# Ledger of designs, part 77: peptides against a protein of PDB entry 2AKA

Target 1, 299 residues: chain A of PDB entry 2AKA
Amino acid sequence: MEDLIPLVNRLQDAFSAIGQNADLDLPQIAVVGGQSAGKSSVLENFVGRDFLPRGSGIVTRRPLVLQLVNSTTEYAEFLHCKGKKFTDFEEVRLEIEAETDRVTGTNKGISPVPINLRVYSPHVLNLTLVDLPGMTKVPVGDQPPDIEFQIRDMLMQFVTKENCLILAVSPANSDLANSDALKIAKEVDPQGQRTIGVITKLDLMDEGTDARDVLENKLLPLRRGYIGVVNRSQKDIDGKKDITAALAAERKFFLSHPSYRHLADRMGTPYLQKVLNQQLTNHIRDTLPGLRNKLQSQL

## One batch from the design tools (peptide; aimed at target 1 R292 N293)

Design b2_p29_7_s4 (made by RFdiffusion4, then SolubleMPNN; from b2_p29_7, 14 letters changed)
Fold by OpenDDE base, seed 1:
Structure b2_p29_7_s4 (fold): chain B 299 residues (1-299), chain A 29 residues (1-29)
Amino acid sequence: as target 1 above (299 residues)
Amino acid sequence: SSALAAELQKLLEAMKEVEALIEELEKAR
């Protein structure tokens, strides 16, 4: 079943080539979260490389279609520069920034036009995610005053689609009831059928508090449940802490924490990758017959 | 419109490959 995702990647590439004018709802996982919720860190932990833009404010300004492909070799390719293989992931980061700036201009605006990035790696499961701009309430610097609404409108173009699964990334060290990710997910998926909760920053919770009830799916129940992860701190990222070492520390965190030890086998980045691969594969299988019928009716 | 039709045809062909693979995987179970 893992072979379905690479085949759907071909559909996604072809769909990107024809532009957004085809009202095709491809099976996909959209990643949503507030600024600094840890979205980029989750995606980088899947690849095991630092390759996403970093900074304060809105870092992701275009949707990033991230196609992870299990391979014996490690390299990246962009759809906008076919045939160029990137083996330096810093060059991948720079290309994302350059391609973003090329379309958005100097005013740090946003664009709904996706960047399509394929990463081949021996360390990934087959998985496609759409990283969306982080939700913000406060414009920073030269951002347009309506940037919050522009981001929201962009997110709605993805998450309102029936075949879109929602990876809602929320930090544990903030009020989960006020999570921007869960709020937007509940708006478009009120029954919690399409939403997968990711809880980040579990290591940054106040002493004597835990997210056990959330992770056990008791507080804000989602049909697809919640997965806790521990990302590298900004200090760890700036210090170039190895992602493999961070994944080992994450495993140790869950195993050693009294509130999470019993959940440890259903927590962490490797488990999240596995779940997302399975969820996407099943979702593809369930949605493709309907997509075929829609496509055939348009010919 | 002709370019769109050609790309839609490629999508249909790719979908047939996906469906064939699904059927093979389901038979192998």
Scores: peptide ipSAE 0.067, ipTM 0.665, DockQ to the pose 0.071
OpenDDE base, seeds 2, 3, 4, 5: peptide ipSAE 0.026, 0.021, 0.052, 0.061; ipTM 0.569, 0.527, 0.641, 0.649; seed 4 fails the geometry check

Design b2_p29_8 (made by RFdiffusion4)
Pose (drawn by RFdiffusion4):
Structure b2_p29_8 (pose): chain A 299 residues (1-299), chain P 29 residues (1-29)
Amino acid sequence: as target 1 above (299 residues)
Amino acid sequence: AATAALEAARATIEALAPEIESLVARMEA
């Protein structure tokens, strides 16, 4: 039903101002990744526009509830900016930065207060994800020293919940067994039943190696599987993001790679969007029947 | 402010109740 994701979108809006309550458990997807996993590129490729803050280290310092709605027109709105329509995605990026600084004392720390961004676009399927601060060790920033733990603690508040599906994002040019995202997903989902794997930077692997075993769901099995993507950035005449060309380059990569051509129809951003839309919809279908009564008891 | 936000969340849940019941019935059919 095309109605389930929008229904949960209203619930997320309603609970955006309700502080942490360990018992509140809406069906949703949390995006988890190490800082080097390229998780921002995955989201920007869904939208087809660069719109996320840029900087060294952390990009998301408050949870970003990103609600993507397929539309004939293209614009964005923040719940905290009532009635305003954003059509220039550079301004969207600037608002994320400003609203974040408005809340965070230090210009580098984190806060649990969410930013609720809805994007209407022909480039997206109906899908909602909650992007969370990326993980890192060296607090190389400017306050606080325990920042690694503050980030981990914030991630755990989301992903320890049973109705929270985990989108674990890992770069292929690393030791996937040592993926921060897959490890934290294992700590809270040992059976791998509610983690969806995303492997990025497949085009950056060492010569003569590939990620076929992981993509085929053999090496690090997850019930919901893995999906590979690449960010082959193309810019138009004005030097701005050209998503049609970028998606074609990604399609050409999978079709031409001898290790991946037989899986190409199950790789790439369009397929990932399809999979997330489907899994999120089915998950909501599954959890909605008991939801109203459960919420009353938990508030 | 927190009490008002909580009461608005509760009101939203009640407003969605008929819709949720209709969707559950359609899924069972």

Design b2_p29_8_s1 (made by RFdiffusion4, then SolubleMPNN; from b2_p29_8, 13 letters changed)
Fold by OpenDDE base, seed 5:
Structure b2_p29_8_s1 (fold): chain B 299 residues (1-299), chain A 29 residues (1-29)
Amino acid sequence: as target 1 above (299 residues)
Amino acid sequence: SQAAALQAAQATLDALQPEIDALVARLAE
């Protein structure tokens, strides 16, 4: 069943070419979270490369369809520039920025038109994620004052779809009850059937506090549960800390922490990637028969 | 053009149809 994700990727590419991707109810995982929640770091940790735009404001301004494909070689391809293989992931970052600016301009506006990026790597599992703009209440630069609602409207185009799973990314060092990611997930998935919780910044919690109850799925239960991760700090990123070293540190964190050691085998970025691969595969399996009928009717 | 994109998409879907059918059949087991 490992071939199901690549098959759906080809369908996504085909429909993206006609500009109808946002309206398609394809089996997919949409990534949602507030600004600075750690979404970019999670995605980069999956690839093992720095390749996403960084900044203090809204970094993702277009949906990024990130298609990870296990391969013997490592390179990236964009749908908008077919035939060009990127082996330098810094160039991938620059292309994302350039393509974003081409459509939105330099005023930090947003567009619902996705960027399709496929990454081939021996270090990834087959996985497709749609990275969405970070939720914010504060306009930056030349953004319109209603940018918050524009972002929400964009997110709703994805997360309201029945076949969309929601990867809700929330930082542990903030009040989880007020998590933008969990709020929007609860709004569109009130029974918690389509939502996977990711808790970042567990290493930044105050001494004497922990997110154990959340991670044990006891506080805000999700059918698909929660997975805690520890990302590189901005200082570590600026200092070019190796992702592999960071993943080792993450493992050590969970194993050594009194509140999390019993959960350590079900925590961390590698486990998250595995779970997402499995859940997406199973989700495709469950939805593909219905998708076939829908696709035939739309042709 | 949008027309060309639609044709390309249709061609892609047509090419994938046998694979889709095979997968659906396997999933029905």
Scores: peptide ipSAE 0.074, ipTM 0.665, DockQ to the pose 0.568
OpenDDE base, seeds 1, 2, 3, 4: peptide ipSAE 0.062, 0.032, 0.021, 0.042; ipTM 0.653, 0.627, 0.590, 0.605

Design b2_p29_8_s2 (made by RFdiffusion4, then SolubleMPNN; from b2_p29_8, 13 letters changed)
Fold by OpenDDE base, seed 4:
Structure b2_p29_8_s2 (fold): chain B 299 residues (1-299), chain A 29 residues (1-29)
Amino acid sequence: as target 1 above (299 residues)
Amino acid sequence: SAAAALAAARATLDALQPEIDRIIAELQA
């Protein structure tokens, strides 16, 4: 069944060319979370490269369809730049920024038009994620005052779809009950059937506190559970700490932490990637029979 | 053009249909 994700990728590319009017509910994982929740860092850790825009405020301003493809070679391709292979991931970052600005202008506005990025790497599992703009209540720059609602409306276009899984990214150093990611997930998935919880910033929790109850699925139960991760700090990012070193540090964190050591084999970015690959594959398998009828209706 | 994009998308879907049908058949077996 390893070919299921690439199959859906081809379908996704085809429908992206038609535009937003395609009511095809493709099996996918939408990534949701507040600004600074650590979404971009999770995605970069999957690739092992820095390639996403960084900065204050809304970093992701268009949906980013990130198609990870296991390959013997490492390069990236954009659907809007057919035939151009990117081997420098800094150029990938710049292209995302340029393409975003081309559509949204310089006012840091948002657009519902996806950017489709495919990354080939020997270090990734086949996985497709839709990175969505971070939820915010505060406009930045020249953003309209209703930017919060614009973002929410955009997110709802994805997360309301029955075949959309939701990767809800929440920081542990904030009140999880007030997590924007978990709130929106609960709104559209009240039974917690489609939601996977990711808890970031576990290393930034106050001394004597832990997220054990959340990670053990005891506080806010999700059918698909929670996975804790430790991303690079902003200092580490600024210092250009290697992602491989960061992943090793993450492993050490879970193994050495009294509250998490017993969960360590079910925590961390590599485990998250594996789980997402498996869940997406299984989800595609379950939804693909119904997809035939949808495809025929679009022909 | 939008028309060309739509045509290309349809062509892609047509090309994928046999593979989809095969996979569906295998999943249902």
Scores: peptide ipSAE 0.092, ipTM 0.667, DockQ to the pose 0.600
OpenDDE base, seeds 1, 2, 3, 5: peptide ipSAE 0.060, 0.040, 0.052, 0.080; ipTM 0.639, 0.621, 0.641, 0.651; seed 2 fails the geometry check

Design b2_p29_8_s3 (made by RFdiffusion4, then SolubleMPNN; from b2_p29_8, 15 letters changed)
Fold by OpenDDE base, seed 3:
Structure b2_p29_8_s3 (fold): chain B 299 residues (1-299), chain A 29 residues (1-29)
Amino acid sequence: as target 1 above (299 residues)
Amino acid sequence: SAAAALAAAQAELAALEPEIEALIKKLQE
């Protein structure tokens, strides 16, 4: 019996191949957050590899449908490169950049056309995420002056869908009341039914401050709650710090921190991955009857 | 039970597999 997530992945691939992704309310998790909120680091920590574009400004310029599949082997495949298996994750990064530039051009513009990437790994749970461009107010380079609105419009195409869960990524070292991720989530999900909060950069908070009230779901309550994570620093990434070592350091952080010790078993990247797998699986289950009806109407 | 709910979902999914395969085939033509 195939898992629910791989089945939905097959549907996503089929619809992506015909360019109809926007018309189907498939059960999915959209990842939203401001630039530098730590979205890419969260996704890479799930895979245990460096494979996403890095840089200043808008790094993700097309939606990335990231399909994680638990497997005995480790490799990646793109829907646009059928039959090519990538075992070098640096080549995966380069392919994302090349395919992005092919569609958007060299002006660092954005496109709503998704990139579909499947990663097989023994280190992942089955999980599909749609990484979306980071929200920004400041155009960089040759970006159009209305880039903020273009990004917003692109995000709205995903997050307004009823079957879309929202992974709202917010840095703890910034005012959470002003979080771009939480603002957009509140706009389209005012009751907090579809939103999962991720709090990054907990290790970068000022001394004597903590995000305990947020993580305990007391400050800005979400039905699905909040999960704190500690990503690798840019220095750690540049120094090629092993992701496994970073995950151990994250665990140590929560266990040793006076404000988070009691929450440590419900924090960190491994727990986040587990929760997202479970929530997506349950969400697919709950949406299957409606999906069936929609599919039958199109046959 | 959570186990029963999962089993029911798996059964429902198994029933959808032929329809999904038919749709995928149609979309590839």
Scores: peptide ipSAE 0.039, ipTM 0.628, DockQ to the pose 0.037
OpenDDE base, seeds 1, 2, 4, 5: peptide ipSAE 0.020, 0.022, 0.022, 0.022; ipTM 0.582, 0.552, 0.576, 0.554; seed 2 fails the geometry check

Design b2_p29_8_s4 (made by RFdiffusion4, then SolubleMPNN; from b2_p29_8, 14 letters changed)
Fold by OpenDDE base, seed 2:
Structure b2_p29_8_s4 (fold): chain B 299 residues (1-299), chain A 29 residues (1-29)
Amino acid sequence: as target 1 above (299 residues)
Amino acid sequence: QQQAALQAAQQTLADLEPEIDALVARLAA
């Protein structure tokens, strides 16, 4: 029998293909964070490929439904261009940019219409994430002056749904109390029932400081806890440093750091992927009775 | 127990496929 995540993906694709006219709160994980919080790097690290748009300012301008599927082969496909298999992930990046520009134009505007991307790979666990635009207060280029509120309104369409889990991405080298990701999560999930914390940039913290209390869930407790990760630096990305090598460096970082060594087995990108797979699977299981009732009531 | 619960959930979702297909067909018309 098929896994629960791929089966829900089929339902998600069906609703997307017909304009999402079905009033169903599907189980999903929305990824939220400020600009430059490291969201894109986390997603690319799951795939082990560079495939997301890069640049200054707002990079993600449409929701990206990223469906990871464990497979013996490696390729990507888009819902908007069925039948085309992408084996070059640079072409995947270009297609995301082209499809974004087709809808938003050249003014770097945003659109709430999702891009649906499925990636088959032997290196991934089954996992579906919705990457959302990074929160910002500063318009760039020809963006409207109220772009901050447009982004927030878009995020709220996802994170207010009861069956939406929230992956809140916050950089460790900034004041966590002022994290945009944790603020929006707290607004819609005040008891921290649906929120998973990700702490990036742990390697960029000032000497003599650490995020131990946060990672131990003692400072700002979430029911689902926090997971620390170390992404590639911008220099490493520009230099096309291998993601596999970066993941090895991440493991070494946690094992060798005095403040994190005892947590090392519950940190890093591979552990995050495993946790998200399990949490999404369990979440689907828990929502199935409600989904069944909703489907039956609509027929 | 967890494996049994997962299998039960998978079966439940599989049983929804005809209803999902009917819903999609209705919404596409």
Scores: peptide ipSAE 0.021, ipTM 0.560, DockQ to the pose 0.038
OpenDDE base, seeds 1, 3, 4, 5: peptide ipSAE 0.021, 0.020, 0.021, 0.021; ipTM 0.567, 0.557, 0.568, 0.591; seed 5 fails the geometry check

## One batch from the design tools (peptide; aimed at target 1 L7 Q296)

Design b2_p30_1 (made by RFdiffusion4)
Pose (drawn by RFdiffusion4):
Structure b2_p30_1 (pose): chain A 299 residues (1-299), chain P 30 residues (1-30)
Amino acid sequence: as target 1 above (299 residues)
Amino acid sequence: SMEEFEAEMESIYEDIDATIEKMEEEEEEE
């Protein structure tokens, strides 16, 4: 049903101002990744426009509830900016930065108060993800020293919940067994039943190595599987993001790589969007029947 | 406010119930 994701989108809007309550548990996807995993590029490739804050280290300092709605037209709206329509995605980026600074005292710390961004676009399927601060060790920023723990604690508030599906994002040019995202997913989902793996930067692996075993779901098995993507950034005449060319380059990569050609139809951003739309819809279908009565008891 | 929140939740609960009924009708048609 094309209606389930929109219904949960209304619930997320309604609960955006309701502080943390460990018992509230909406069906949704939380995006978890180490700071080096390239999780922003995955989201920007869904949207086809650069719109996320840039900077060293942390990009998301407040949970970003990103609601993507397939549309013939292209614009964005923030729940905190009633009625305003954003058509220039650079302004969208600037609003994320401004609303975040409005809340965070230190210009580098984090806050649990979400920013609710809805994007209408022909480049997206109906899908909703909650992007969370990326994980890192060295608090190289400017306050606070325990920042690693503050981030982990915020992630745990989301992903310890049973109805929270985990989109664990890991770069292929690293030791995947040591992935921060897959490790934290294992801590709360030991059976791997509610974690969806995303492997980025496949085109950056060392010569003569590949990630076939992980992509085939053999090395680090997850019930919901892994999906590989690459960010082969292409810019148009104006120097701006060209998503059609970027997606074609990604498609060319998978079709031409001897280790991946047989999986190409199950790799890449378009397929990832399809998979997330399908899994999120089925998950909502599964959890909605008991939802109304459960919510009353938990509020 | 609290009253506004409750009113919004009541409307959302009605939509949840209607959606569950439509899902049950589709299952019966299979």

Design b2_p30_1_s1 (made by RFdiffusion4, then SolubleMPNN; from b2_p30_1, 15 letters changed)
Fold by OpenDDE base, seed 3:
Structure b2_p30_1_s1 (fold): chain B 299 residues (1-299), chain A 30 residues (1-30)
Amino acid sequence: as target 1 above (299 residues)
Amino acid sequence: SAAEFAAELEKLFKEIDALIEKLKKEEELL
């Protein structure tokens, strides 16, 4: 079936080529969350590869436009490095780090200029996400003391756009009422119309506690609801645990958990991918006619 | 060039419109 997402990717690439990346309200999904909320792990679980920068503090320092494309072959391409195909995803990680440092310098500063990465894989659905820097209150290294506000201002450039959907990533092992992701989403989407909740770290909750009421959309209701996921532990990442094995463990977690068993078919990374693909496709269909009219008036 | 960009956008929007109309027809048949 022909997909609208690849057509919007071509549109996005065309706008990127003319330097107008920030000014167009393209239908997109921005990924927001606090540091260590599990954003990078969610994105890597979609691809089935380790390819995002790792470390303590602010890992994502530029927006990453991640274009997932279903293909018979597996490789990555950067818009800034045309014609180079990456088949080693460690080289993809190194290129993200190098391209980030090229623009921000060695002081771990941030830049609003996106990195555009396309990943072709037989294991992905067509999906475009914008990974944004993790919200933080504590500067690390040589970061400026106002880094919290710089990150916030960068996020606001994306999430205030009417055609931007918000993937709000919150860890279940922290107070969800204090979630940085849900706070920023509520600020720019007070009616919860554009926000999709992702609840990570469900496997790390205290014994006798659960996130059932959140996942059932009863505690902090969003029109688009919540999806729970179980990411690899830091030990599993350091041990290079296979992502396919981790996805099987995630499915087993939801099926075996007394509080989540009845939700298991509407939870986990594969279901999240499907929902995001469908939500983005529908959102594109609804918003592109208006965008076309706006663009035609400017040409 | 601006003209090449405009032509590419027009092509993309024609493809998008055609796909939207195809999807509508498929939905009407269900």
Scores: peptide ipSAE 0.233, ipTM 0.783, DockQ to the pose 0.525
OpenDDE base, seeds 1, 2, 4, 5: peptide ipSAE 0.058, 0.114, 0.099, 0.068; ipTM 0.612, 0.733, 0.718, 0.625

Design b2_p30_1_s2 (made by RFdiffusion4, then SolubleMPNN; from b2_p30_1, 19 letters changed)
Fold by OpenDDE base, seed 2:
Structure b2_p30_1_s2 (fold): chain B 299 residues (1-299), chain A 30 residues (1-30)
Amino acid sequence: as target 1 above (299 residues)
Amino acid sequence: SAADFQAKLEELFKEIDELNKKLEEEEKLL
């Protein structure tokens, strides 16, 4: 069982090298969320490093295939620059930005062509995620006026696939019934079989309100349930607050909150990482019978 | 090259077949 995620990583790399990634029904987890939902912060919290592009109007503009590999060493590798090991995660951020701009040009357009990034770390479980562009309704800068629909069409290429699990990231400080992530998930997974809910910004909810009914899977039931997380604030990110300290603060938040204390052992970023590793491993195992035949029919 | 890709794909398909065989053997023991 330990080799299932690495096998899918080798498949992803092989198909990426020939440009055929978009049509493949590989067992994978696609990450979906509105702009500013906290998606990038969840991914950085898994690695324990700041390495994703940040800023106003800086959105993920290409799919990022993020392959986390448990290792005794810490470094990153890109598929497009084989043999270069990155140990500075600021250089990883700059490479993502440069490689994005090389393909999309200066207009901040989007491209369906993935960036493949592998991160080796002692702080991660084996886990592969496909980070997709954040859903937005408002074009920024030189973005085309139809950018909302271009992003939606790109997301649909991934989330409509039968073997795609959906990590739906929604902020708690907004109407969860109107969450862009939960809406797109409900459209392509109406029975909630493939969707895992992540609820961010639980610390930013209005006084006297809570997301207890959502986290207990009572309000908007998903077969795979919901996991609450508390990310660093934008001020904490800009101030370079340590991720380890933020994870300790997250644990304290759940343990001290009257509405969440009883759920605290099934909440937070470390628990989310464990659940995603288990869900992906089991999903690969369940899809492995006939996977060869499916892939051969798509070539 | 196309030949290199085909060789890599055959290797990966062999690994899939070997893993499927192991999983089937484990299921028979349950």
Scores: peptide ipSAE 0.388, ipTM 0.869, DockQ to the pose 0.750
OpenDDE base, seeds 1, 3, 4, 5: peptide ipSAE 0.383, 0.096, 0.274, 0.096; ipTM 0.864, 0.697, 0.809, 0.694

Design b2_p30_1_s3 (made by RFdiffusion4, then SolubleMPNN; from b2_p30_1, 18 letters changed)
Fold by OpenDDE base, seed 5:
Structure b2_p30_1_s3 (fold): chain B 299 residues (1-299), chain A 30 residues (1-30)
Amino acid sequence: as target 1 above (299 residues)
Amino acid sequence: SAAQFQEELEKLFQEIDELIKKLEEEEKKL
């Protein structure tokens, strides 16, 4: 089953190389969420490495096509610099920043042109995600006053596509009814057929509150359901807590929490990876015949 | 070239069809 994802990655790379990224409805998962929702931490937890730009405000300023490939070796490759293997994930972070700045300039603008990053690792399942800029209402620094709308328009280019699955990342320590991720998902997927909910920051909820009803799919029902995760705190990141220890702490959190213990086997980052791999594989199988017919009619 | 791109796409679609067929055969054995 896992072999379909690498083939779609090759299609995605071929289309990216000819500049036709916006017009193709390839089976993919777009990652959406407000600023500080925990998107970057979820993606880094999949890889088991710190490799995404960090900072205040809009960190992701271009779509990042993250292609995870299970391999015996650990390295990264960019489509824009073919043949260069990155084994230091700090260099991967720096290359993302440099390539972003090259296109957007120094004014922290955004660009709809994707960065294509492939990560080979023994610690990943085959999975392709498109990390999108975090939704914001407040321009930071030299950002254009209309940056909110520019981000929205960029997100809409991906999430409106019929073959796009939506990974909606929402923090539990904020009002989920006001989640930017769930709002945009509901706008483009009103029946909740393409949306997977991720609930972060479950460990940061106020005492006596829980997200049980959301995680049980009772409050804001999605056909594909919700998965709770616990990311490293900023203190844990600054303290260089490794992702392996964070995953163990996440497992312990769910098992020990009275409201989540019964869900613990369907929660956490490892389960999320498995579900996303399976859902993407099945989605590829279901959509590729139609995509083939469409592409053949356009050649 | 456009022709090289088309040839690569056709090859990729053939590989996809073969994999889908293999998966369907594995599912029938289950």
Scores: peptide ipSAE 0.173, ipTM 0.750, DockQ to the pose 0.560
OpenDDE base, seeds 1, 2, 3, 4: peptide ipSAE 0.033, 0.072, 0.204, 0.083; ipTM 0.588, 0.700, 0.769, 0.700; seed 3 fails the geometry check

Design b2_p30_1_s4 (made by RFdiffusion4, then SolubleMPNN; from b2_p30_1, 17 letters changed)
Fold by OpenDDE base, seed 1:
Structure b2_p30_1_s4 (fold): chain B 299 residues (1-299), chain A 30 residues (1-30)
Amino acid sequence: as target 1 above (299 residues)
Amino acid sequence: SAEEFQKELEELFEEIDKLIERLKELEKLK
């Protein structure tokens, strides 16, 4: 089963290389969330490196196909610059920014054309995620007034596909009933069959409040449930707080919290990564016969 | 190129078939 994710990665790369990513409903996990929901931090915590663009407003402006591959070595490579190995993850960040600007221009527009990034690391499980632009209601800078709708339309191109799982990232310190991630997931997955809930910012909730009912899958039930995580704050990110230290603090948070200690073994970034690996692997297994038939028609 | 893509697709197709067969065999063992 360990070979299923790499196999789909090769398919993704092949179709991306010819500009036909939209033609096949490949089994994948699309990551959706509002701006500042903690989506980028979750992805960086998987890698254990700072490598995603930072800034105000819409940071992700192109879909990022992030392929994590367990390896004895640590490096990154982009599909658009094959043969170049990145060992400095700051250079990875700069390349994402440069490649985004190359296509979208300097006006901070969006493009549906994915960036394909593969990260080899001994610290990751095999996992592929499609990081999508954060949902926003307010245009910033030179963004068009209808940027909200452009983002939604882009997201819909991914999340409406039957073989797309949805990683819905919602902050706990906001009204979860108004979560942009959960709303879009409910729109395209009304029965909650394809959606995995991630609850961030549990450490930033008001004193005396908790997200226990959500994490126990009692408030807004999803078939695939919810996983809580604690990410670095923006201040911690700007201050280059070590991700390893942050992951240790996350574990301590769940173990010591009266409302979450009983769930602690099913919470946190490492557990989320494991669950996503398993979910994606199983999903590929289940969809592979149908994918085979579709591929045969393309031969 | 289109030819390179087609070749890669054929190789991937063969790998998928092998994996499907393996999965079927594993299911029979359950």
Scores: peptide ipSAE 0.081, ipTM 0.706, DockQ to the pose 0.664
OpenDDE base, seeds 2, 3, 4, 5: peptide ipSAE 0.061, 0.069, 0.068, 0.058; ipTM 0.683, 0.698, 0.697, 0.673

